# Ledger of designs, part 155: peptides against a protein of PDB entry 3OIQ

Target 1, 212 residues: chain A of PDB entry 3OIQ
Amino acid sequence: KNRIFVSSSKDFEGYPSKAIVPVQFVALLTSIHLTETKCLLGFSNFERRGDQSQEDQYLIKLKFKDRGSERLARITISLLCQYFDIELPDLDSDSGASPTVILRDIHLERLCFSSCKALYVSKHGNYTLFLEDIKPLDLVSVISTISTKSTNSSKHSSSELISECDLNNSLVDIFNNLIEMNRDEKNRFKFVKLIHYDIELKKFVQDQQKVL

## One batch from the design tools (peptide; made by RFdiffusion4, then SolubleMPNN)

Design b1_p26_8_s4 (from b1_p26_8, 16 letters changed)
Fold by OpenDDE base, seed 1:
Structure b1_p26_8_s4 (fold): chain B 212 residues (1-212), chain A 26 residues (1-26)
Amino acid sequence: as target 1 above (212 residues)
Amino acid sequence: HKYDESLEVDEELMRKWLEKLIEKLS
């Protein structure tokens, strides 16, 4: 009941200057930044913002203050990358140095749809976002959800505070933005360059392009 | 407001946030 669904990262500009607000959004994973001292995930819905980069519209911090939180962050990254079939350097290398992982523009090779729960934390008029939970979404399921307008996912998982309507609208918006990017000759994003580009995705994109 | 990567969770803000949550649940 107390979590706010966010459709645009611009909404945070109007949020309280000194608050903690639980939020939720759906976006594509765009970057991973794991070092010895921090862990960040970048997400985007590719909302048009003029000439500004559309990458990392949502920058989400993982807690990284002690060995326990660092371990949890590394496990989270490992599991996420395993799910999306993202190649990581061996994180278990006995070299005693925590491996550095810097991945950018993930969306150019893989569409990594993610439902994120985060804490908006503000102080002195600035804000940051802390990850609470992340659920990777299957692309086939995303396509099916958009295509059927099927609000009938009877998965009454009573715990997901997301309005099914809000989720579906966000997924549609993301795909529409990707279609626009794909049409733009100046944009590096192309559906045909995705590693997982298949007949189903091709058909879906072709059908959506006829409606836009 | 601007994003600031350097921001950490303020313990006092966390306490106040938790208090408000408890008040809403009671």
Scores: peptide ipSAE 0.343, ipTM 0.755, DockQ to the pose 0.255
Fold by OpenDDE base, seed 2:
Structure b1_p26_8_s4 (fold): chain B 212 residues (1-212), chain A 26 residues (1-26)
Amino acid sequence: as target 1 above (212 residues)
Amino acid sequence: HKYDESLEVDEELMRKWLEKLIEKLS
């Protein structure tokens, strides 16, 4: 398989110093940074990393070099925000300035599960991640996937490079990390503060907490 | 390795990567 599933952004520390590696991961959207010169998406699985911020463990660049790539980036951001019901600041500023969007800590209000395909690009020991594809995941579907031990892998089209096991394990790990954060009094993340906190999510969290 | 936001796609590296992909598909 030419694409590597990544369960931790720490894996990149061991990657080649001069390479392009197609990767795939599942994580929560944590930040959006759209300016006149760049577009970045931040993601995290909230893996424990000592005292460092657990946000933006995966910083993914969108190509932003010409009018075409800029337009594509803006459309991508718009579609993601529409899907996750993220309020963008009114882009209708009468000032002909390109709208700047800086959103942080998205996970404190919404769980935005995303399956990302990216290119790991490295040179001289430094690396960047470039977005190839993004698939937003529905929270209800995520909960259902974790709750049902789907033994029937039968309908995966040969084109999906991710094993169902890798996806499920990553989703479980993310929820486990969120549960740990929710239990930590010093952590700002609380499930009850999510805008979409409902009876289904409450029940799911309660059931998962019994396993941890 | 460290994340570097300033790092751009090396076109030569991209070309070599594409060439390797083509070789694997042939």
Scores: peptide ipSAE 0.340, ipTM 0.749, DockQ to the pose 0.259
Fold by OpenDDE base, seed 3:
Formats: C-alpha cells, sequence, structure tokens
Structure b1_p26_8_s4 (fold): chain B 212 residues (1-212), chain A 26 residues (1-26)
C-alpha cells in the first residue's frame, strides 16, 4: 500500500471522506495523554498557523478498546519514554487505579524527534489519526543527517516509503521553526533550556541560524 | 474535515514497533 508522506497536518483537511489512508510524518513529540479510557500522543512540526496553538498539530490515537490494547498502549508509552529519557510516574502503582499520565510541552525540555506511521481514518465527515508505528529518532543522527545532505546525496537508501528528501526537508523545517521560536522573546521555547543542550547542538543551531 | 477523537479503527499494528523498540533497548 502506498503510504503518503505528510509535511503539514493541514493536509488532512483536504483528504477524502469515508477513507482510510496510510500516512507518514516526522515531528516532535509534544504531549502524552494516557487515562483510563484513552491514549493520545501529540506531535508538532511547529508550522505557523496564525492564532492556533503550534502544539499537538498531529493528535494521534493509540488503540484503547480492550485490556489487551490498553496494555499495549501503556507499554508503548513506557518504552517511548524510556528511549527519550522522559520520567514517568510509576505506572506499576499497587493502587488498583489505572495509571494516568498527562505530559505537556515535552519539546520545552527535550527534542523528541519521531518518525510516525499512522492511519488517517475518515467517517461521517470527520477524521482521526491512529498510530500504526513510531520510530524515535536520535538527535545526533538528526543533526548529522541535516548537516551531511549539503554534500553527496549518493546513498540511495531504498527505504521504500519516505523519500530521503521528504524526511530531511521536514527535519530542516522543524529546526527552522524552532530557531524562529527561540528568537521570539514571547515564546517559551529556548534551546538553552533543553536538558540535553550540549556543544554539538549549540554549534548546529548557530550554523543554521546563519542561513536563516 | 475536522478532527474527531471519537472515531475508532480496529488495527493491531503497534506490536511491530514494540518489537523493534525492545530490540533497540536490548
Amino acid sequence: as target 1 above (212 residues)
Amino acid sequence: HKYDESLEVDEELMRKWLEKLIEKLS
């Protein structure tokens, strides 16, 4: 099945009614919402949308219909947070209450780049997005990928679904948007406030700022 | 179209990601 690469969440407004469309995008994890009844992940590329919030531009549902799917969702969240070094409250609380996790503004502390596969599902004139797959991306690898694309594009990594070009363009766009946010005194996002802010990231940001 | 959180789909695709993530953590 042909998977569509999505560069903007606004694209979904023009998608077909009563359809299931496999999509893929790259974005930053911005929120996690896990309750007794639902599991949602928020992502953003921080595309400018006028007065609309730049957070949670991609709101992705995890299947949460039965005990099996709920368990899978919880494990997925746990493992994702483990990868990104996101501290979760103990989900293993002996309290018979289902663990609730509400994390917002994750991007203010950590850049959690994620390559997501999802299903666009349209029914009754509305749509939702279901997570099919998520690949967390290492920040060092993201930086290296953006930095090296200015040279030899020769390695056709035949990963069938996303043109290397689309991925890289999206990553560049995200960083450019973050740089703009960092320059805005009213914006809460600042690179220097990231927990993982290091010399490599500093240098990369400085170099990218010269091009913008 | 507008986003609607109430819409549901029956798909079991998350298992494949979970397996890959476990492999990376091993």
Scores: peptide ipSAE 0.343, ipTM 0.719, DockQ to the pose 0.580
Fold by OpenDDE base, seed 5:
Structure b1_p26_8_s4 (fold): chain B 212 residues (1-212), chain A 26 residues (1-26)
Amino acid sequence: as target 1 above (212 residues)
Amino acid sequence: HKYDESLEVDEELMRKWLEKLIEKLS
């Protein structure tokens, strides 16, 4: 298996200084930065990092070098936002100006769980992450996965899939971190402020809080 | 290592990476 599952963005501190490493992680979408010249997605597991901001622990670049790559990036953003019910300005508008989209703190309104495949690219001690693939995850499915401890060991699809254990552990860690944030009076994150906060999510959070 | 948004893909490094992947698949 040539793809490494990443549980923490701190792992990149120990990665090679001149390499390309295919990686995969699960995190919440926290930001979208689309300009005329670049496209970035921010993700976070909200792992505690001392006094540093927990925002955008993973900054993922989309290729944005030519009309073809720009179009692909815009389509990717549109599809993600459609899936998560994030309102975007019309990106296809015949207005000759490329629309600028800057969204931050998405997690304060919506839990946008995403499974990301990316290339870690490093040179001279610096690195960047390029998006290869993104799969949005349904919140109901995430809750069900955590609750059932489902060892779906039965679908041996031979593909580059994350171990089910790694996925489940990351999802649990994210929710635990969110619960801690929700308990912190100084933290802006509150489950009750989520647009999609329902009885199911409320019950799940209450049940998880009993284990912490 | 530190994140650098300005870092671009090195084409030579990409080529070497692809070659290594092909070797593992063969």
Scores: peptide ipSAE 0.341, ipTM 0.752, DockQ to the pose 0.261

## One batch from the design tools (peptide; made by RFdiffusion4, then SolubleMPNN)

Design b1_p27_1_s1
Fold by OpenDDE base, seed 2:
Structure b1_p27_1_s1 (fold): chain B 212 residues (1-212), chain A 27 residues (1-27)
Amino acid sequence: as target 1 above (212 residues)
Amino acid sequence: MKEEEEKERKEVEEEYQEDLDLWEAAR
C-alpha cells in the first residue's frame, strides 16, 4: 500500500471511519509523554485552527504493551532527546520506578523538525496514529533545503518516495506559521527565545519574512 | 477529585489499550 503524505492533521477528518492507512508527515515535536503505561509524542505544523491550541495536532502513540515495546519506546525517546539536545529531567529517583518524562511546549525552546511514518487506525470514526518510524531533521539541513530550490531529481527508485516537493512545502508551511506566530504579540513563540537561535536562523527568518 | 482523577486516568488507559489492540490487529 502506498504511504500517504499528510500536509495537515485536518486531512484525518476526511478519512474513513474504518480504515488502516500508512501515513507520513513532517512536523515539529511539541510534547513528549512517557509514563509507566503510555508513550505519546505530540507534533504540530502550527496550522491555524481558530482559537484552539496549535500544539499536539499530531498525537502519535508508541507501542507500549510489553517490556520489549516499552524498552523500544524509552530508547526512541532517549535518542530523540539526544539528537535535539533536549535535557531529560534527571532520573535521579533512587526509587526503581520507570522513568516518567512529561515535556510540553518543546517548540518554544527548540525547533525539533521530525519526519514521521505512522499508521492511521480507525474503527468507529475515532482514530489513532501509531509511530512506525521517525527521522529527526537537522535545522541547518531544513534551512538549506528550503533555501536551495532543490532541482536534484535524484532518481531513487523505491516505492517509499514521499514527493520531495511535499516535504519541502510542509517545511515552508511550518516556517510560515512560525513567522506568523512570532509576529503575533499574543503568541508565546518567539524565534529569539530559541536556545539555538543563531545568525544563520536569524538571517533565514529575516529573508522568509520579506516574502510573507 | 482524587477518585474522579483516578477514574479518568483509568478510562484513558483503557482507551489506549484498546487502540494498541487495534494496532496489533491491523498488522
Scores: peptide ipSAE 0.040, ipTM 0.602, DockQ to the pose 0.051
Fold by OpenDDE base, seed 3:
Structure b1_p27_1_s1 (fold): chain B 212 residues (1-212), chain A 27 residues (1-27)
Amino acid sequence: as target 1 above (212 residues)
Amino acid sequence: MKEEEEKERKEVEEEYQEDLDLWEAAR
């Protein structure tokens, strides 16, 4: 089955009430919820959804049913946190309890761009997104990708293949949404509060703000 | 309060487990 690129988590409202659909999206990591019994990743593109929270627009479940799947989930979380330089709370090894990680609002400190492959599974009208694959994206690489393609409008044809255009459009949309959040005095998100806020990101944001 | 929170937690965990079973059947 061809994998569908998803630009908005609203696209799932039009999906069949009983289906299995491989999907792909790009979004920012917003939350991590790892307990003894479950593993969830929250992602967002910060699309405006009225008065609803803009966090966790894509709630992605990891398989967490047996020791093998639990181990894979824990390794996935550890590798993501290492890649994005996210401090995991010291997994107090002394209690024999499975380490619990609950992180929220990750986007307030770090822009964790991620390309996710997921399985949309619906039954009885409800759906769940299951993680199949995750590729963390480097922010410098994201900025460079957006900056270089603004000059090369090659009109390439409607093929059902996840185009490099779909990825870039979604990355641009995310940055535009973040710029709007940064302009809103009521929004907690500010680029200057990011731990990795540098001269390159500052310049990029200033240049994007002139186009909006 | 504590009994309602425990009931809600259990219902969410049961729903999550049913979803995991659907994932396993989908692969």
Scores: peptide ipSAE 0.031, ipTM 0.575, DockQ to the pose 0.053
Fold by OpenDDE base, seed 5:
Structure b1_p27_1_s1 (fold): chain B 212 residues (1-212), chain A 27 residues (1-27)
Amino acid sequence: as target 1 above (212 residues)
Amino acid sequence: MKEEEEKERKEVEEEYQEDLDLWEAAR
């Protein structure tokens, strides 16, 4: 079945009350919740939702039903955290106690852009998003992609039916939302507080702020 | 491919049902 690109977590409000729909979105990683019984990843595009928390707009469940799926979830978390330079406790503790990892507000320290493939599963009007695949995105690559309005179709012969335009638009929208949050004195998010805040990111933000 | 994808989707639907049953039992 064709995978649907999702630009907003509000799109799910219009989805069927009983369906399995393969979806893809791009968002910032905001939380990690690994316990003995579940693994959840929170993502956000920081869309304005009134006075509601802009965190965890996409709550993604990793399969966590048996030792095999638990191991895969832990490996997935370890690899993501390694890619984003997020310090985790050793998930392979010989102590037989499954380590609990609860990270929140990840976006306040690091911009962890991620392209997620998920299954939307709905029943009785509720839904859950299950992770199928995750691709971490490099911030330099994201900045480059936004700055270079892709007038050149470099034939990336990936059979993914997702428009490069949809990805780029979502990345722009995320940055615009972050710029608005950075301008708000009440918002905890500030670009200058990011661990990886460099001259390139500074220049990019300053240039985007002139267009908004 | 199609049969494996259908099996995986069924397992995800079953896991989602278990989550709902747990939520209903907590209420």
Scores: peptide ipSAE 0.031, ipTM 0.583, DockQ to the pose 0.061
Fold by OpenDDE base, seed 4:
Structure b1_p27_1_s1 (fold): chain B 212 residues (1-212), chain A 27 residues (1-27)
Amino acid sequence: as target 1 above (212 residues)
Amino acid sequence: MKEEEEKERKEVEEEYQEDLDLWEAAR
């Protein structure tokens, strides 16, 4: 079955009340919620949703029904946090207590771009997103990808089922939303507060701000 | 591939039902 690229988490409001739909999106990691009974990842594109929180626009559940799925969830969280330089409490504590990880507002310190594959599962008009696959994206690679599109309309037909255009448009939209948040004095998000804020990111943001 | 995807989707639908049942029991 074809995987649907999702540009907005509002798209799910139009989805069938009883379906299983493979989806893919790109978003920023905003939260991690690992407990003894569940593993959730929050993602956001920071689209304006009225007075609703811009955090956790995509709430994704990891399978957490047995010891195998729990272990896979913990490994997934560990690998993501290692990739993004997110400090976790030691998941390997010999104490037999499953470590609880609750992180929120990750985007205030780190831009954790992620390409997610998920299953939309709906019943009775409610839905859940289940993680199928996650690819962390390097920020330098994201910046380079957005910056190079301004100069090269060169047809590289890569036969990946998702148009390079959909990914790049979503990455641009996320940056535009972050620029708006950075301009809002009431918004907690500021690029200068990112731990990885460097000269390259500064220049990129300044150049994008001139186009908006 | 098709049978494995169908099995995985069924397992996800079962897990989703368990989540709904837990949410309904908490209300």
Scores: peptide ipSAE 0.028, ipTM 0.568, DockQ to the pose 0.064

Design b1_p27_1_s2
Fold by OpenDDE base, seed 5:
Structure b1_p27_1_s2 (fold): chain B 212 residues (1-212), chain A 27 residues (1-27)
Amino acid sequence: as target 1 above (212 residues)
Amino acid sequence: KKEEEEKEKEEVEKEYKEDLDLWEKAR
């Protein structure tokens, strides 16, 4: 079954009311919700949706049904947070209480670019996205990939049916949306408020602003 | 062309420091 690249979470409005569709998208991690009963990851590309919140446009569920799936979810969260330098409360509480992690607005402090593989599962007009795989993307690698949009059609011919164009277009769209949010005085998002704000990110944003 | 690229680089580095100083004063 071919995996479908999704550029917008609006694409799911056109999806069948009873289907299982493998999908992939690229977005920023916006929230983590780990409780005793569920694990959810929120993602957004910050696409304008009128007056609706631009956060958590992609709500992804991890399997959380038994002690094995719960452990896998916790390990997944720990590895993502380690990769993005997100401080977690100690998950190793000897007290037998499953640690609750509720993080929101992650994009206000860190740009956590993520390539997600998920299963779209619909029943009776409702859908759920289940995580299959997640690849965190390094910001320097994202910036370099967008900046080098000239001419190297050479050497990653192995196994991912996603056009390099679809990935790059989604990354550009996310940055354009962040630039618009940064220009809005009422928007809480500002590049200068990111913990990892550096001269390279500033230069990249300035260069993107000249093209918009 | 190299002197213009160095000058543009110095201006971006100056503005970056000004952005950080503005953010630190707002905390």
Scores: peptide ipSAE 0.084, ipTM 0.585, DockQ to the pose 0.010
Fold by OpenDDE base, seed 1:
Structure b1_p27_1_s2 (fold): chain B 212 residues (1-212), chain A 27 residues (1-27)
Amino acid sequence: as target 1 above (212 residues)
Amino acid sequence: KKEEEEKEKEEVEKEYKEDLDLWEKAR
Protein backbone atom coordinates (compact mmCIF):
# COMPACT_ATOMS: atom_id res chain seq x y z
CA LYS B 1 0.00 0.00 0.00
CA ASN B 2 1.41 3.43 -0.90
CA ARG B 3 2.16 5.80 1.99
CA ILE B 4 0.14 9.04 1.76
CA PHE B 5 1.93 12.35 2.29
CA VAL B 6 -0.10 14.65 4.57
CA SER B 7 0.37 18.43 4.27
CA SER B 8 -2.24 19.33 6.94
CA SER B 9 -3.63 17.54 10.00
CA LYS B 10 -7.08 18.71 8.75
CA ASP B 11 -6.73 16.09 5.98
CA PHE B 12 -7.65 13.49 8.63
CA GLU B 13 -11.18 14.99 8.96
CA GLY B 14 -11.85 13.63 5.42
CA TYR B 15 -10.32 10.19 6.15
CA PRO B 16 -12.44 7.01 6.47
CA SER B 17 -14.14 6.34 9.85
CA LYS B 18 -12.93 2.70 9.63
CA ALA B 19 -9.44 2.43 8.12
CA ILE B 20 -5.74 1.74 8.57
CA VAL B 21 -3.76 4.18 6.39
CA PRO B 22 0.04 4.54 6.32
CA VAL B 23 0.82 8.29 6.30
CA GLN B 24 3.88 10.55 6.22
CA PHE B 25 4.26 14.21 7.21
CA VAL B 26 6.92 16.76 8.13
CA ALA B 27 6.39 18.98 11.16
CA LEU B 28 8.08 20.61 14.15
CA LEU B 29 8.27 18.66 17.39
CA THR B 30 6.22 20.67 19.93
CA SER B 31 5.78 18.28 22.87
CA ILE B 32 6.93 15.04 24.52
CA HIS B 33 4.82 13.11 27.03
CA LEU B 34 6.46 10.04 28.56
CA THR B 35 4.89 8.45 31.66
CA GLU B 36 4.89 4.96 33.18
CA THR B 37 1.92 3.96 30.97
CA LYS B 38 2.16 6.04 27.76
CA CYS B 39 4.35 7.86 25.28
CA LEU B 40 3.00 10.69 23.07
CA LEU B 41 4.73 13.11 20.69
CA GLY B 42 3.15 16.39 19.62
CA PHE B 43 3.97 17.95 16.25
CA SER B 44 2.78 21.06 14.40
CA ASN B 45 3.05 22.80 11.02
CA PHE B 46 1.64 25.95 12.70
CA GLU B 47 -1.10 26.15 10.05
CA ARG B 48 -3.57 28.89 11.03
CA ARG B 49 -6.68 27.38 12.67
CA GLY B 50 -8.47 30.55 13.77
CA ASP B 51 -7.96 31.41 17.48
CA GLN B 52 -7.17 27.77 18.46
CA SER B 53 -3.73 26.70 19.71
CA GLN B 54 -1.48 25.80 16.78
CA GLU B 55 0.48 23.34 18.97
CA ASP B 56 0.16 19.52 18.81
CA GLN B 57 -1.76 19.47 15.47
CA TYR B 58 -0.34 15.93 15.08
CA LEU B 59 -0.57 13.88 18.28
CA ILE B 60 1.44 10.69 17.69
CA LYS B 61 1.26 7.67 20.00
CA LEU B 62 4.19 5.33 20.51
CA LYS B 63 3.24 1.72 21.31
CA PHE B 64 3.65 1.27 25.09
CA LYS B 65 2.02 -2.11 25.95
CA ASP B 66 4.96 -4.32 26.94
CA ARG B 67 8.58 -4.04 28.11
CA GLY B 68 9.85 -4.30 24.51
CA SER B 69 7.64 -1.47 23.19
CA GLU B 70 8.33 0.67 26.30
CA ARG B 71 12.09 0.22 25.78
CA LEU B 72 11.75 1.15 22.09
CA ALA B 73 9.73 4.27 23.03
CA ARG B 74 12.33 5.37 25.64
CA ILE B 75 15.20 4.78 23.16
CA THR B 76 13.29 6.77 20.49
CA ILE B 77 12.77 9.71 22.88
CA SER B 78 16.41 9.57 24.05
CA LEU B 79 17.76 9.58 20.46
CA LEU B 80 15.46 12.46 19.40
CA CYS B 81 16.42 14.54 22.43
CA GLN B 82 20.14 13.83 21.88
CA TYR B 83 19.79 14.88 18.22
CA PHE B 84 17.95 18.14 19.04
CA ASP B 85 20.04 18.92 22.15
CA ILE B 86 16.97 18.59 24.44
CA GLU B 87 17.86 18.03 28.09
CA LEU B 88 16.19 14.93 29.55
CA PRO B 89 16.38 13.52 33.05
CA ASP B 90 18.43 10.29 33.11
CA LEU B 91 16.04 7.66 31.67
CA ASP B 92 18.42 4.95 33.00
CA SER B 93 18.19 5.98 36.69
CA ASP B 94 18.87 2.99 39.02
CA SER B 95 15.83 4.10 41.10
CA GLY B 96 13.52 1.54 39.34
CA ALA B 97 10.96 4.33 38.73
CA SER B 98 10.58 5.11 35.01
CA PRO B 99 11.24 8.87 34.78
CA THR B 100 8.26 10.99 33.74
CA VAL B 101 9.09 13.43 30.92
CA ILE B 102 6.60 16.19 30.10
CA LEU B 103 7.98 18.80 27.69
CA ARG B 104 5.77 21.43 26.00
CA ASP B 105 6.31 24.34 23.64
CA ILE B 106 9.62 22.84 22.38
CA HIS B 107 9.39 25.05 19.25
CA LEU B 108 9.82 28.20 21.40
CA GLU B 109 13.43 27.20 22.16
CA ARG B 110 14.35 24.78 19.33
CA LEU B 111 13.18 24.19 15.74
CA CYS B 112 12.99 20.37 15.78
CA PHE B 113 12.05 19.53 12.16
CA SER B 114 10.98 15.88 11.86
CA SER B 115 9.87 13.64 8.99
CA CYS B 116 7.36 11.20 10.52
CA LYS B 117 5.87 7.96 9.24
CA ALA B 118 2.70 6.93 11.07
CA LEU B 119 -0.31 4.63 10.89
CA TYR B 120 -3.68 6.35 10.84
CA VAL B 121 -6.06 3.95 12.64
CA SER B 122 -9.81 4.68 12.86
CA LYS B 123 -12.88 2.57 13.81
CA HIS B 124 -15.76 4.80 14.99
CA GLY B 125 -14.96 8.20 13.44
CA ASN B 126 -12.18 8.81 15.96
CA TYR B 127 -8.60 8.12 14.91
CA THR B 128 -5.20 7.41 16.43
CA LEU B 129 -1.82 8.09 14.84
CA PHE B 130 0.83 5.48 15.70
CA LEU B 131 4.51 6.23 15.11
CA GLU B 132 6.18 3.83 12.65
CA ASP B 133 9.36 5.82 11.95
CA ILE B 134 10.86 9.26 12.66
CA LYS B 135 13.72 11.04 10.93
CA PRO B 136 15.02 14.21 12.61
CA LEU B 137 16.03 16.91 10.11
CA ASP B 138 19.00 19.21 10.64
CA LEU B 139 18.04 22.91 10.49
CA VAL B 140 21.08 23.85 8.35
CA SER B 141 20.12 21.07 5.91
CA VAL B 142 16.48 22.31 5.88
CA ILE B 143 17.62 25.91 5.16
CA SER B 144 20.01 24.68 2.43
CA THR B 145 17.26 22.52 0.86
CA ILE B 146 14.76 25.42 0.74
CA SER B 147 17.40 27.85 -0.62
CA THR B 148 18.65 25.51 -3.41
CA LYS B 149 15.24 24.35 -4.75
CA SER B 150 14.16 27.92 -5.64
CA THR B 151 16.52 27.52 -8.69
CA ASN B 152 16.22 23.86 -9.90
CA SER B 153 12.49 23.04 -10.48
CA SER B 154 12.92 21.45 -13.94
CA LYS B 155 12.09 17.90 -15.08
CA HIS B 156 11.28 14.28 -14.08
CA SER B 157 8.06 13.24 -12.30
CA SER B 158 8.93 9.94 -10.61
CA SER B 159 6.94 8.88 -7.49
CA GLU B 160 10.10 9.54 -5.40
CA LEU B 161 10.29 13.17 -6.68
CA ILE B 162 6.66 13.76 -5.56
CA SER B 163 7.70 12.91 -1.98
CA GLU B 164 10.68 15.32 -2.19
CA CYS B 165 8.48 18.14 -3.60
CA ASP B 166 5.82 17.55 -0.90
CA LEU B 167 8.52 17.57 1.80
CA ASN B 168 10.02 20.85 0.52
CA ASN B 169 6.64 22.56 0.10
CA SER B 170 5.74 21.60 3.68
CA LEU B 171 9.12 22.91 4.97
CA VAL B 172 8.51 26.24 3.16
CA ASP B 173 4.96 26.41 4.57
CA ILE B 174 6.27 25.81 8.12
CA PHE B 175 8.84 28.61 7.75
CA ASN B 176 6.19 30.96 6.33
CA ASN B 177 3.93 30.17 9.30
CA LEU B 178 6.83 30.77 11.74
CA ILE B 179 7.58 34.13 10.02
CA GLU B 180 3.91 35.14 10.49
CA MET B 181 4.04 34.05 14.16
CA ASN B 182 7.28 36.02 14.62
CA ARG B 183 5.58 39.16 13.17
CA ASP B 184 2.57 38.77 15.52
CA GLU B 185 3.20 40.65 18.79
CA LYS B 186 0.70 38.36 20.60
CA ASN B 187 2.54 35.19 19.55
CA ARG B 188 5.13 33.82 22.01
CA PHE B 189 7.26 32.45 19.15
CA LYS B 190 10.24 34.64 18.21
CA PHE B 191 13.24 33.51 16.15
CA VAL B 192 15.58 35.59 18.36
CA LYS B 193 14.54 33.52 21.42
CA LEU B 194 15.68 30.22 19.86
CA ILE B 195 18.75 28.80 21.64
CA HIS B 196 20.31 27.98 18.25
CA TYR B 197 19.53 31.40 16.71
CA ASP B 198 22.55 32.36 14.60
CA ILE B 199 23.57 34.67 11.74
CA GLU B 200 22.69 32.01 9.12
CA LEU B 201 19.12 31.55 10.42
CA LYS B 202 18.76 35.35 10.77
CA LYS B 203 19.87 35.89 7.15
CA PHE B 204 17.62 33.10 5.87
CA VAL B 205 14.57 34.53 7.70
CA GLN B 206 15.36 38.03 6.36
CA ASP B 207 15.65 36.69 2.79
CA GLN B 208 12.37 34.69 3.12
CA GLN B 209 10.60 37.77 4.55
CA LYS B 210 11.40 39.64 1.28
CA VAL B 211 9.61 36.94 -0.78
CA LEU B 212 6.46 36.96 1.47
CA LYS A 1 -8.26 -13.37 15.69
CA LYS A 2 -10.55 -10.75 14.04
CA GLU A 3 -12.52 -10.27 17.28
CA GLU A 4 -9.27 -9.96 19.31
CA GLU A 5 -7.84 -7.51 16.71
CA GLU A 6 -11.11 -5.53 16.86
CA LYS A 7 -11.05 -5.50 20.69
CA GLU A 8 -7.36 -4.45 20.69
CA LYS A 9 -8.24 -1.55 18.30
CA GLU A 10 -11.14 -0.48 20.55
CA GLU A 11 -8.89 -0.57 23.64
CA VAL A 12 -6.24 1.45 21.71
CA GLU A 13 -8.84 4.04 20.59
CA LYS A 14 -10.23 4.33 24.14
CA GLU A 15 -6.75 4.67 25.63
CA TYR A 16 -5.83 7.33 23.01
CA LYS A 17 -9.01 9.32 23.79
CA GLU A 18 -8.25 9.12 27.52
CA ASP A 19 -4.68 10.27 26.72
CA LEU A 20 -5.97 13.21 24.64
CA ASP A 21 -8.46 14.21 27.38
CA LEU A 22 -5.68 14.01 30.00
CA TRP A 23 -3.36 16.07 27.76
CA GLU A 24 -6.04 18.76 27.19
CA LYS A 25 -6.87 18.92 30.95
CA ALA A 26 -3.16 19.36 31.72
CA ARG A 27 -2.96 22.49 29.45
Scores: peptide ipSAE 0.021, ipTM 0.492, DockQ to the pose 0.329
Fold by OpenDDE base, seed 3:
Structure b1_p27_1_s2 (fold): chain B 212 residues (1-212), chain A 27 residues (1-27)
Amino acid sequence: as target 1 above (212 residues)
Amino acid sequence: KKEEEEKEKEEVEKEYKEDLDLWEKAR
């Protein structure tokens, strides 16, 4: 089955009420919810949805049904947090209970760009997105990719170009949405409040603001 | 309030288990 690139989580409203569709999207990690019984990852592209919260537009479920899947989920969370330098609450709860991790609004402190492969599974009109694969994206690599696409429109191979164009367009859209949020005085998001805010990111944002 | 929060947790846990069972049948 061909994997479908998804630019908006609204696309799922048009999806079949009974289907299994492999999908791919790029978004920012916004939340982590790991308990004894579930593992969820929230992602957003910060697309405006009227009065709806811009967080957790993509709620992705991890398999969490047995000790093997639970272990894989915990390892996945640990590796993501290590990659993005997300401080996890100390796993050394002396209580023998599996550590609970509840992180929200991750995007307020860190831009955690992630390329996600998921399985859309619908039944009776409801759907769930299950994580198949996750690739964290380095912010420097994201910035370089957006900056270089302005110059290198010159190599034809039609099928790889669509997925790369879709990825790059979605990355641009995310940055544009973040720039709008940063300009809004009511929005909590500010680039200057990011822990990793540097001169390179500042310059990139200033250059993107001139194109908007 | 505790009983309502416990019931909400039980409903979410049930829905999550049903969804996981659907995923396992889908793979």
Scores: peptide ipSAE 0.037, ipTM 0.497, DockQ to the pose 0.050
Fold by OpenDDE base, seed 2:
Structure b1_p27_1_s2 (fold): chain B 212 residues (1-212), chain A 27 residues (1-27)
Amino acid sequence: as target 1 above (212 residues)
Amino acid sequence: KKEEEEKEKEEVEKEYKEDLDLWEKAR
């Protein structure tokens, strides 16, 4: 079965009430919820949904059933946090309790672009997204990809089921949504509050703002 | 409030386990 690229979490409202669909999306990491019993990743493209929170539009479940899956989930979280320079709270290792990580609003400090492969599983109208694969994206590479009119990537192997166009469009949409949030005085998101707010990101945002 | 929050956690954990079992049957 072909993997479906998802541009909006609203696309799932049109999905069958009983289906199993391989999906893929790109979004910003917004939350991490690791407990003793579950592991969840929140992602968002910050698509406007009225007055509702724009966080966790894609709630992705990691398999967390046994010691092997729990270990894999913890390694996944550690590698993501290492890649994005996310400081994990010092897990008070002195209590033999499993490490609990609860991070929210990650996008307020860091733009953690991630390409996610997930399995959409629905039953009785409810659905769950299970993580199959995650690729963190470097912000400089994202900016470069959007800034370079993608005229010539006809040579990346036919095994990545995403059209480069779908990825680029979603990255542009995310930046446009962030620009709108940055312009909104009521929105907590501000580019200048990002830890990695540099001259390159500033220039890129200024150039994108001229097109909006 | 604490007892309601514990019940809500148990329901979420139950639903999460049921979802995991659906995922395992899907693969």
Scores: peptide ipSAE 0.041, ipTM 0.500, DockQ to the pose 0.051

